# Peptides against a protein of PDB entry 4ASU: the designs that were tried, part 139

Target 1, 270 residues: chain A of PDB entry 4ASU
Amino acid sequence: ATLKDITRRLKSIKNIQKITKSMKMVAAAKYARAERELKPARVYGVGSLALYEKADIKTPEDKKKHLIIGVSSDRGLCGAIHSSVAKQMKSEAANLAAAGKEVKIIGVGDKIRSILHRTHSDQFLVTFKEVGRRPPTFGDASVIALELLNSGYEFDEGSIIFNRFRSVISYKTEEKPIFSLDTISSAESMSIYDDIDADVLRNYQEYSLANIIYYSLKESTTSEQSARMTAMDNASKNASEMIDKLTLTFNRTRQAVITKELIEIISGAA
Target 2, 83 residues: chain B of PDB entry 4ASU
Amino acid sequence: FTFASPTQVFFNSANVRQVDVPTQTGAFGILAAHVPTLQVLRPGLVVVHAEDGTTSKYFVSSGSVTVNADSSVQLLAEEAVTL

## One batch from the design tools (peptide; made by RFdiffusion4, then SolubleMPNN)

Design b2_p17_2_s1 (from b2_p17_2, 8 letters changed)
Fold by OpenDDE base, seed 1:
Structure b2_p17_2_s1 (fold): chain B 270 residues (1-270), chain C 83 residues (1-83), chain A 17 residues (1-17)
Amino acid sequence: as target 1 above (270 residues)
Amino acid sequence: as target 2 above (83 residues)
Amino acid sequence: SALEEARRKFNELLAAA
């Protein structure tokens, strides 16, 4: 490679490094906000799940319709955030199919569809786009919940799959249950609850679904921003290493050129 | 007793004496060892009576309240403000 | 284009992370 080629490459990589550093800073700001907003959201969401845990709601084995909701975003450059969710969705779908269940899928964020469209296109009910540019709100979750309930798909049980935030350096893909109104109302463990009006129970379920979706979105967002920070940091470091290597190559090449020129002068061949 | 909105936590696994909630079927008070129940909130006043005798008032928009068999309570409001 | 090349290199750097 000529000195000119090396210089051009150096300039290009330096520019990339500037971009990745800038993106890291943006991700850091978004992460800080997301982490702050996750604290109450987690209390809220975990509180909503408490019924299902405490009541030990079980779906009868003869029930066959299962809904999988995958939660991620539209935005890339965040490591394995999307692929992790998709991988678990695939695994769950395969296991359910092997058990003779009917499986339908909802994708929150376009990346889920992008990964699964070829293999699971027929199983998708809906994909929600425009996720990840702004922090998710409870209103957003309510829209998703409403769309699910209005989809006409009468699932018996379901699962929501998302990345739970653990720390700035760690997330874990998790699954939480979703139950239909019929499943909740027919659960034996619910017998200890006082006579609940059907309308009340329906409304309760709508809130529960929205709550869980909201919680999952907040966990996902925080995990994503953290992962993006890490990815951008790694990219910046990789760029730095490449710059160092190319700089060494440049210096060696420059010395070789100088040496050649000196030899030509001494030999009188010029 | 847990009382939270999506954006704010008011009580997190706290011990309280009584919580008065506005429900669609009517307002009721949740005492210690209340029977398990599920209710939906209507817009109205929530009153929390702490063990120390202090009373806190909140306005809530909508949401749910769950009383479990283990006496745990989850009050989850879409919007809530301290009065 | 220079932009496409830069994007390619960017993706390579990310993939190597």
Scores: peptide ipSAE 0.026, ipTM 0.852, DockQ to the pose 0.013
Fold by OpenDDE base, seed 4:
Structure b2_p17_2_s1 (fold): chain B 270 residues (1-270), chain C 83 residues (1-83), chain A 17 residues (1-17)
Amino acid sequence: as target 1 above (270 residues)
Amino acid sequence: as target 2 above (83 residues)
Amino acid sequence: SALEEARRKFNELLAAA
């Protein structure tokens, strides 16, 4: 490689490093906010899931329609955030198919579709785009919930798959159940609850879905920002190492060029 | 008793004497050992009666309230404001 | 929508307080 080539590469990598460092700082700021906002969101979301846990809602085996909601974002450069969700979605879809279930998929965030569109295109109902630029709000979750409910797909049960935040350095892809109105209303375990008006139950289920989606979005966002911060840090470190290597190569090459020039001068070949 | 909005937690697994909630079917009081029920919130006043006799008031928007068989209660409001 | 109405009512209650 010529000195010019090395210099060009050095410049390129240095620019990349500047970008990754900047992105790290942005991700760090977003992470800090996301983590703060996750605290109440977790209480809220876990509270919404309490019914399903306590009532031990079960879907009859004869019910075959299953909805998988994968939650991530549109934004890349966050390590395995999207691939982890997609992997679990694939696994769940395969398991359900093996059990004779019909599976449909909703992607929250364009990255889910980007990963799964080739293998699961026929199973996709809808993909929600424009996820991840701003912190998710309850309004956003409500829109998603409403669109899902209006999709025309009458699922019996579903799975919402998202990355749960554990720490700055750790997330875990998890699955939480979602149930249709019919499944909840027909569940034997619900018999202990007082006679609930059908309209009340429908509205309750709408809130429940929105709540769970909101919770999943908050967990996902926090996990994503943390993972991005880590990814950008790693990229910056890798760039630094490459810069060091190229700098050494540059210095060696420069010395060789100088030596060659000196020899040409001494030999009269200049 | 858990009472939260998406952005704020007011009570987290707390023991309370009574919670008055505004529901679509009417306001009702949740006491200890209340029968399991599901309700949807209407905009209105929530009153939490603590065991020490203190009362706290909140305005809530839409949401849900769940009373479980184990006497746990989840009051989840889309929006809630302390009064 | 029911949600919009709820929000409106909520805001009205807040204003009356």
Scores: peptide ipSAE 0.182, ipTM 0.920, DockQ to the pose 0.072; fails the geometry check
Fold by OpenDDE base, seed 3:
Structure b2_p17_2_s1 (fold): chain B 270 residues (1-270), chain C 83 residues (1-83), chain A 17 residues (1-17)
Amino acid sequence: as target 1 above (270 residues)
Amino acid sequence: as target 2 above (83 residues)
Amino acid sequence: SALEEARRKFNELLAAA
């Protein structure tokens, strides 16, 4: 490589490093906020899931329609956040298909579709875009829930797949169940609950769906920002190492050029 | 007893004497060992009676309330404010 | 929507309190 080429590469990498450092700081700020907002959201979301856990809602095996909701975002540069969700979605879809289930997919965030479009395009019902620019609100979750309920797809059971936040250095891709109104209403375990009006149950389900989506979005966002912060830090370090290596190469190459020029002068070949 | 909104936790697995909730079908009081039920909240007043005799009041917009067989209660409001 | 109406009522109650 010529000195010019090395210089060009150095400049490029230095610029990238500046960008990654800036992105790290932005991600850190967003992470701090997300973590604070996750605390009540987790209590809220786990509270919503308590019914399904305590009532042990089961879907009959003869029911074949399964919905998978993958929760992520539109934004890249966050390590394995998107690929982790997509991987689990693929695994779940394959397992369900092997069991003779019909599987449809909803993607929250454009990255899910981006990863799965070639292999699973026919299974996608809808992809929600413009996710991740702003912290998710309950309103956002409600919109997603309503869109799902109005989609016309009559699923029996579903799975919402998202990254649960553990710590600044750790997340885990997890799955939580979602159930259709029919599945809940027909569940034997629900018999212990006092006579519930059908309209009440419908409204309850709408809230439940919105609640779990909201919870998943908050977990996902916190995980994503943390992962992005780490990824940008790693990128910055890698860039630094590359800059050091290229600088050494530049210096060596420069010395070689100078030596060559001196030899040419001494030999009279110039 | 758990009472939370998406943005705030008021009670987290607390022991309370009674909770009065406004539901679409009417207001009712949740006592210890209340029968399991599901209800949807209407806008109104939530009153929490603590075991020590203290009473706390809240306005809620909408949401859900779940009373489970194990006597656990989840009150989940979309919006809630302390009075 | 039911939600919007609920919010409206909530705000009315809050303002009257």
Scores: peptide ipSAE 0.042, ipTM 0.880, DockQ to the pose 0.072
Fold by OpenDDE base, seed 2:
Structure b2_p17_2_s1 (fold): chain B 270 residues (1-270), chain C 83 residues (1-83), chain A 17 residues (1-17)
Amino acid sequence: as target 1 above (270 residues)
Amino acid sequence: as target 2 above (83 residues)
Amino acid sequence: SALEEARRKFNELLAAA
């Protein structure tokens, strides 16, 4: 490679490094906010799931309709965030299909659709776009919940799949259950609960679904921003290493050129 | 007893004497060993009576309250503020 | 194009991360 070629390449990589560093800082700021907002959201979301855990809600085996909700975002450059969710969605869908269940899919964030559309297009009910531009709000979760409840798809049981935040360097893809109103109402374990008005239970379910979705969005967002920060940091480091290598190559090449020119001058070949 | 909004935690697995909540069916007092139930909140006042006799007041907008068989309670409000 | 090359390199750096 000529000195000119190396210089051009160096300039390009340096520019990329500047971009990745900037993106890292942006991701870091978003992560800090997300992590702060996740603390109460986790208590809130886990609290909402407590009923299903304590009541040990079970779906009858004869019920066949299962809904999978994958939670991620529209935004890339965050490592394996989207692929991890998609992988678990695929696995769950395959397992359910093997068990004779009908499976439908909802994607929260366009990236889920991007990954699964070709193989699972017929199973998709809806994809929610415009996820990840701003921090998710309870209002956003409510919109998703209402859309699901009004979709006309009468599922018996569902699975919400999302990345749970562990630490700045770790997340885990997890699944939480979603139950239909009918499944909850018919559950034997619910018999111990006092006479609950059907309207109350319906409204309760709306809140429960919104709560769980909100929780999943907050976990997902925190995980995503952390992963993006890490990815951008790694990219910046990789760029730095490449710059160092190219700089060495440049210096060596420059020395060689100078030496050659000197030899040509001394030899009179110029 | 857990009391939280999406953005704030007021109580996390705390022991309380009594919680008064505004439900769509009316005022509802949750005492120790209350029967399991599910309710939906209406806008109104939540009063938490601590074991030490301290009372705390909150305004809530909407949400849900769950009383489980194990006497655990989850009060989850969409919006809540300390009064 | 220079833009495409830059994008390619960017993606390569990200993929390696």
Scores: peptide ipSAE 0.006, ipTM 0.834, DockQ to the pose 0.013

Design b2_p17_2_s2 (from b2_p17_2, 8 letters changed)
Fold by OpenDDE base, seed 2:
Structure b2_p17_2_s2 (fold): chain B 270 residues (1-270), chain C 83 residues (1-83), chain A 17 residues (1-17)
Amino acid sequence: as target 1 above (270 residues)
Amino acid sequence: as target 2 above (83 residues)
Amino acid sequence: DELEEARRRFNELLARA
């Protein structure tokens, strides 16, 4: 490589490093906010899931319609955040299909659609776009919940799949159940709650769905920002190492060029 | 007893004597060993009676309340403020 | 004289590197 080539490459990598450092800082700020907002959201969301855990709601075997909701975002450069969710969605869809169930998919965030479109296009009901630019709000979750409930797809049970935040360096893809109003109303384990008005139960389920979606969005966002911060840090370090290597190569090449020119001068002066 | 909004936690797995909640079917008091029930909140006053006799008041918008068979209670309000 | 010119050019090249 010529000195010019090395110099051009150095300049390019230095620019990339500046970009990755900037992105790291942006991700760090978003992560700090997301983590703060996740604390109450987790209590709220886990509280909403308590009924389903305690009631141990079972879907009858004759009920075959299953909904999978994958939660991620529209934004890349965050490691395996999207692929982990998509992988679990694929696995769940395959398992359910093998069990003779009908599977439909909802993607929260365009990246889910991007990954699964080719293989699962026929199973997609809807994809929610414009996710990840701003922190998710309860209003956003409510809109998603409402659209799902009004979609006309009469699922019996479902799964919401998202990345749960563990630490700045760790997340885990998890699945939580969602149930239709009919499934809850007919569940034997709900008999202890039998004196519940049908309208009350319907409204309750609407809140429950919104709550779970909100929780999943908050977990996903925190995990994503943390992963992006780490990815950008690693990219910046890798760029630094490459700059060092290229700088050494530049210096060696420069010395060789100088030596060659000196030999030519000496030989021409002879 | 858990009482939270999406943005704030007021009680997390706390022991309380009584919680008065405004529901669409009417206001009711949740006591120890209350029968399992599901209710939807209406805008109104939540009153939490602590075991030490302290009473805390909150205004809530909408949401849900769950009383489980194990006596656990989840009060989840869309919006809530301390009074 | 040629050697001194070569040294001068060498030093100029070194200063430009």
Scores: peptide ipSAE 0.008, ipTM 0.827, DockQ to the pose 0.004; fails the geometry check
Fold by OpenDDE base, seed 3:
Structure b2_p17_2_s2 (fold): chain B 270 residues (1-270), chain C 83 residues (1-83), chain A 17 residues (1-17)
Amino acid sequence: as target 1 above (270 residues)
Amino acid sequence: as target 2 above (83 residues)
Amino acid sequence: DELEEARRRFNELLARA
């Protein structure tokens, strides 16, 4: 490689490093906020799931309509955040299909669609875009919940797949159940909840769905920002190492060029 | 007893004597060993009676309340503020 | 003189590098 080539490459990598460092700082700030907001959201979300866990709501096997909701965002450069969710969605879809169930998919965030469009386009009901620019609010979750309930797809059960935050260096893709009103209403285990008005149950289910979506969004956001911070840090380190290597190469090449020119001068002077 | 909004936790797995909640069907008091029920909150006053005799008041906008067979209670308000 | 010129050129090359 010529000195010019090395210099060009060095400049490019230095620019990338600058960008990655900046992105790291932005991600760090967003992560710190997300983590703070996740604390109450987790209590809230786990509380919303308590009924389903305690009542052990089961969907009859003859019920075939299943909804998969994948939760991520529109933004890249966050490691395996999107691919992890997509991978689990694919696995779940395949398992359900093998069991003879009808599977429909909803993507929260454009990246899910981007990954799954080619292979699962026919299964997509809707994709929610403009996710990840701002921290998710309960209002956002409510909008998504409402859209789902009004989609006209009469699912029996569903799965919401998202990255649960564990730590700055760890997340886990998890699945939580979503049940239709009909499934909840028909569940034998719900018999212990006496005198529940149908309208009350409907409203309750709507809240539950919104609550779970909100929870998933908060977990996803925190995981994403943490992963982005880590990814940008790694990218910055890799760039630094490459800069060091190229600098050494540059110095060696420079010395060789100087030596060659010196020889030519000496030979020409002789 | 868990009482939370999306943005704030007021009680997390706490033991309380009684919780008064405003529901669409009317206000009722949740005591120990209350029968399992699901209710939707209406805007109104929540009163938490702690075991130590302290009483805390909250305003809630909407939400849900779940009383489980194991006597666990989840009060989940869309918005809640301390009074 | 040739040696001095060579040294000058060498130093210039070093400075450009």
Scores: peptide ipSAE 0.007, ipTM 0.826, DockQ to the pose 0.004; fails the geometry check
Fold by OpenDDE base, seed 1:
Structure b2_p17_2_s2 (fold): chain B 270 residues (1-270), chain C 83 residues (1-83), chain A 17 residues (1-17)
Amino acid sequence: as target 1 above (270 residues)
Amino acid sequence: as target 2 above (83 residues)
Amino acid sequence: DELEEARRRFNELLARA
């Protein structure tokens, strides 16, 4: 490579490094906010799931309709955030299909559809776009819940798949159950909750769904921002290493050119 | 007893004497060893009676309340403010 | 003259090295 080529490449990589550093800072700021907002959201969301955990609601095996909700975002450059969710969705869908279940999919965030559209396009009910630009609100979750409930798909049970935040360096893809009103109403374990009005239970379920969606969005957002921060840091480090290597190459090449010119002068070939 | 909104936690696994909640079917008091129930909140006043006799008041919009067999209670409001 | 030019070029190259 000529000195000119090396210089051009150096300039390009330096520019990339500037961009990745800036993105890291933005991700860090968003992460800090997301983590703060996740604290109450987790208490809220886990509280909402307490009923289903304690009641040990089971879906009869003869029920066939299963809904999978995958939660991620529209935004890339965050490591394995999207692929992790998609991988688990694929696995779950395959297992359910093998068990003779009908599977439908909802994607929260466009990246889920982007990954799964070729293999699972017929199973998608809806994809919610414009996720990840702004922090998710309970209103957003309520809209998603409402759209799901009004989709006309009468699922028996389902799962919501999302990345749970563990730490700045760790997340885990998790699955939480969702149940239809009929499944909850027919569960034997719910007998201890006698005298619940059907309308109350319906409304309760609507809140429960909105709650878990909200919770999943908050976990996902925090995980995503953390992962993006890490990814941008890694990209910046990789760029730095490449800059160092190219700088060494540049210096060596320059010295070689100088040496060649000196030899030509001494030999009288100039 | 857990009482939270999406954005704020008021009680997290706390022991309380009584919680008065506004439900769509009417207000009721949750005492120790209350029978399991599920209710939906209506806009109104929540009153938490602590074991030490302290009473705190909150206004809630909508949400749910769950009383489980193990006496755990989850009060989840969409919006809640201290009064 | 050629020798002086060569010396000049040589010194310039040395200064860049």
Scores: peptide ipSAE 0.007, ipTM 0.817, DockQ to the pose 0.004
Fold by OpenDDE base, seed 4:
Structure b2_p17_2_s2 (fold): chain B 270 residues (1-270), chain C 83 residues (1-83), chain A 17 residues (1-17)
Amino acid sequence: as target 1 above (270 residues)
Amino acid sequence: as target 2 above (83 residues)
Amino acid sequence: DELEEARRRFNELLARA
């Protein structure tokens, strides 16, 4: 490699390092906020899911329509955040198909579509884009919930798949159930709630859906920012190592060039 | 008793004497061993009566309230503020 | 002239190393 080539590479890597360092700082700030906002969101979301756990809602086997909601974002450079969700979505879809279920998919965030569209295009109902630029709000979740409910797909049961935040260095892709109004209304375990007005139950379910989506978004966001922070840190370190290596190569090459030129001068002057 | 909004937790698995909630069908009081029910919140006043006799008031927007068979209660408001 | 140029180049190379 010529000195010019090495210099160009050095400049490029240094620029990359600057970018990755900057992105790390941005991710760190977003992570800190996300983590703070996740605390109440988790209580809220888990509280919403409590009914389904306590009531042990079961979907009859004859019910075949299943909705998979994958929650991620539009933003890259966050390690395996998107691929993890997509992987679990694929697995779930395959399992459901093997069980004779009809599967439809909703992607929250464009990255889900990017990964799954080619193989699962016929199963996609809708993809929500413009996710991840700002922290998700309950309003955002409500919009998603509403659009889902208005999609025209009459699912019986569903799965929302998202990355649950564990720690700054760990997340876990998890699945939570979603149920249609009909499924909830017909569940035997709901008999203890039989005094519930149908309109009340409908509204309740709408909130529940919004709640779980909101929860999933908050978990996903926190996980994503943490993962991005880690990814950018690793990238910065890798860049640093490469800079060091190239600097050494540059110095060696420079010395070789100088030596060659000196020999030429000496030989030409004799 | 759990009472939370998306952004704030007011009670997390706490023991309370009574919670008065505004529902679309009317306000009702949740006591110990209340029958299981699901309700939707209307904008209004939530009053939490603690076991120590203290009373806390909150204004809530829309949301849901769940009373489970195990007497656990989840009050989930879209928005809530302490009064 | 060639010697002076060689010296100049030599000194420039020495300054670079």
Scores: peptide ipSAE 0.006, ipTM 0.826, DockQ to the pose 0.004; fails the geometry check

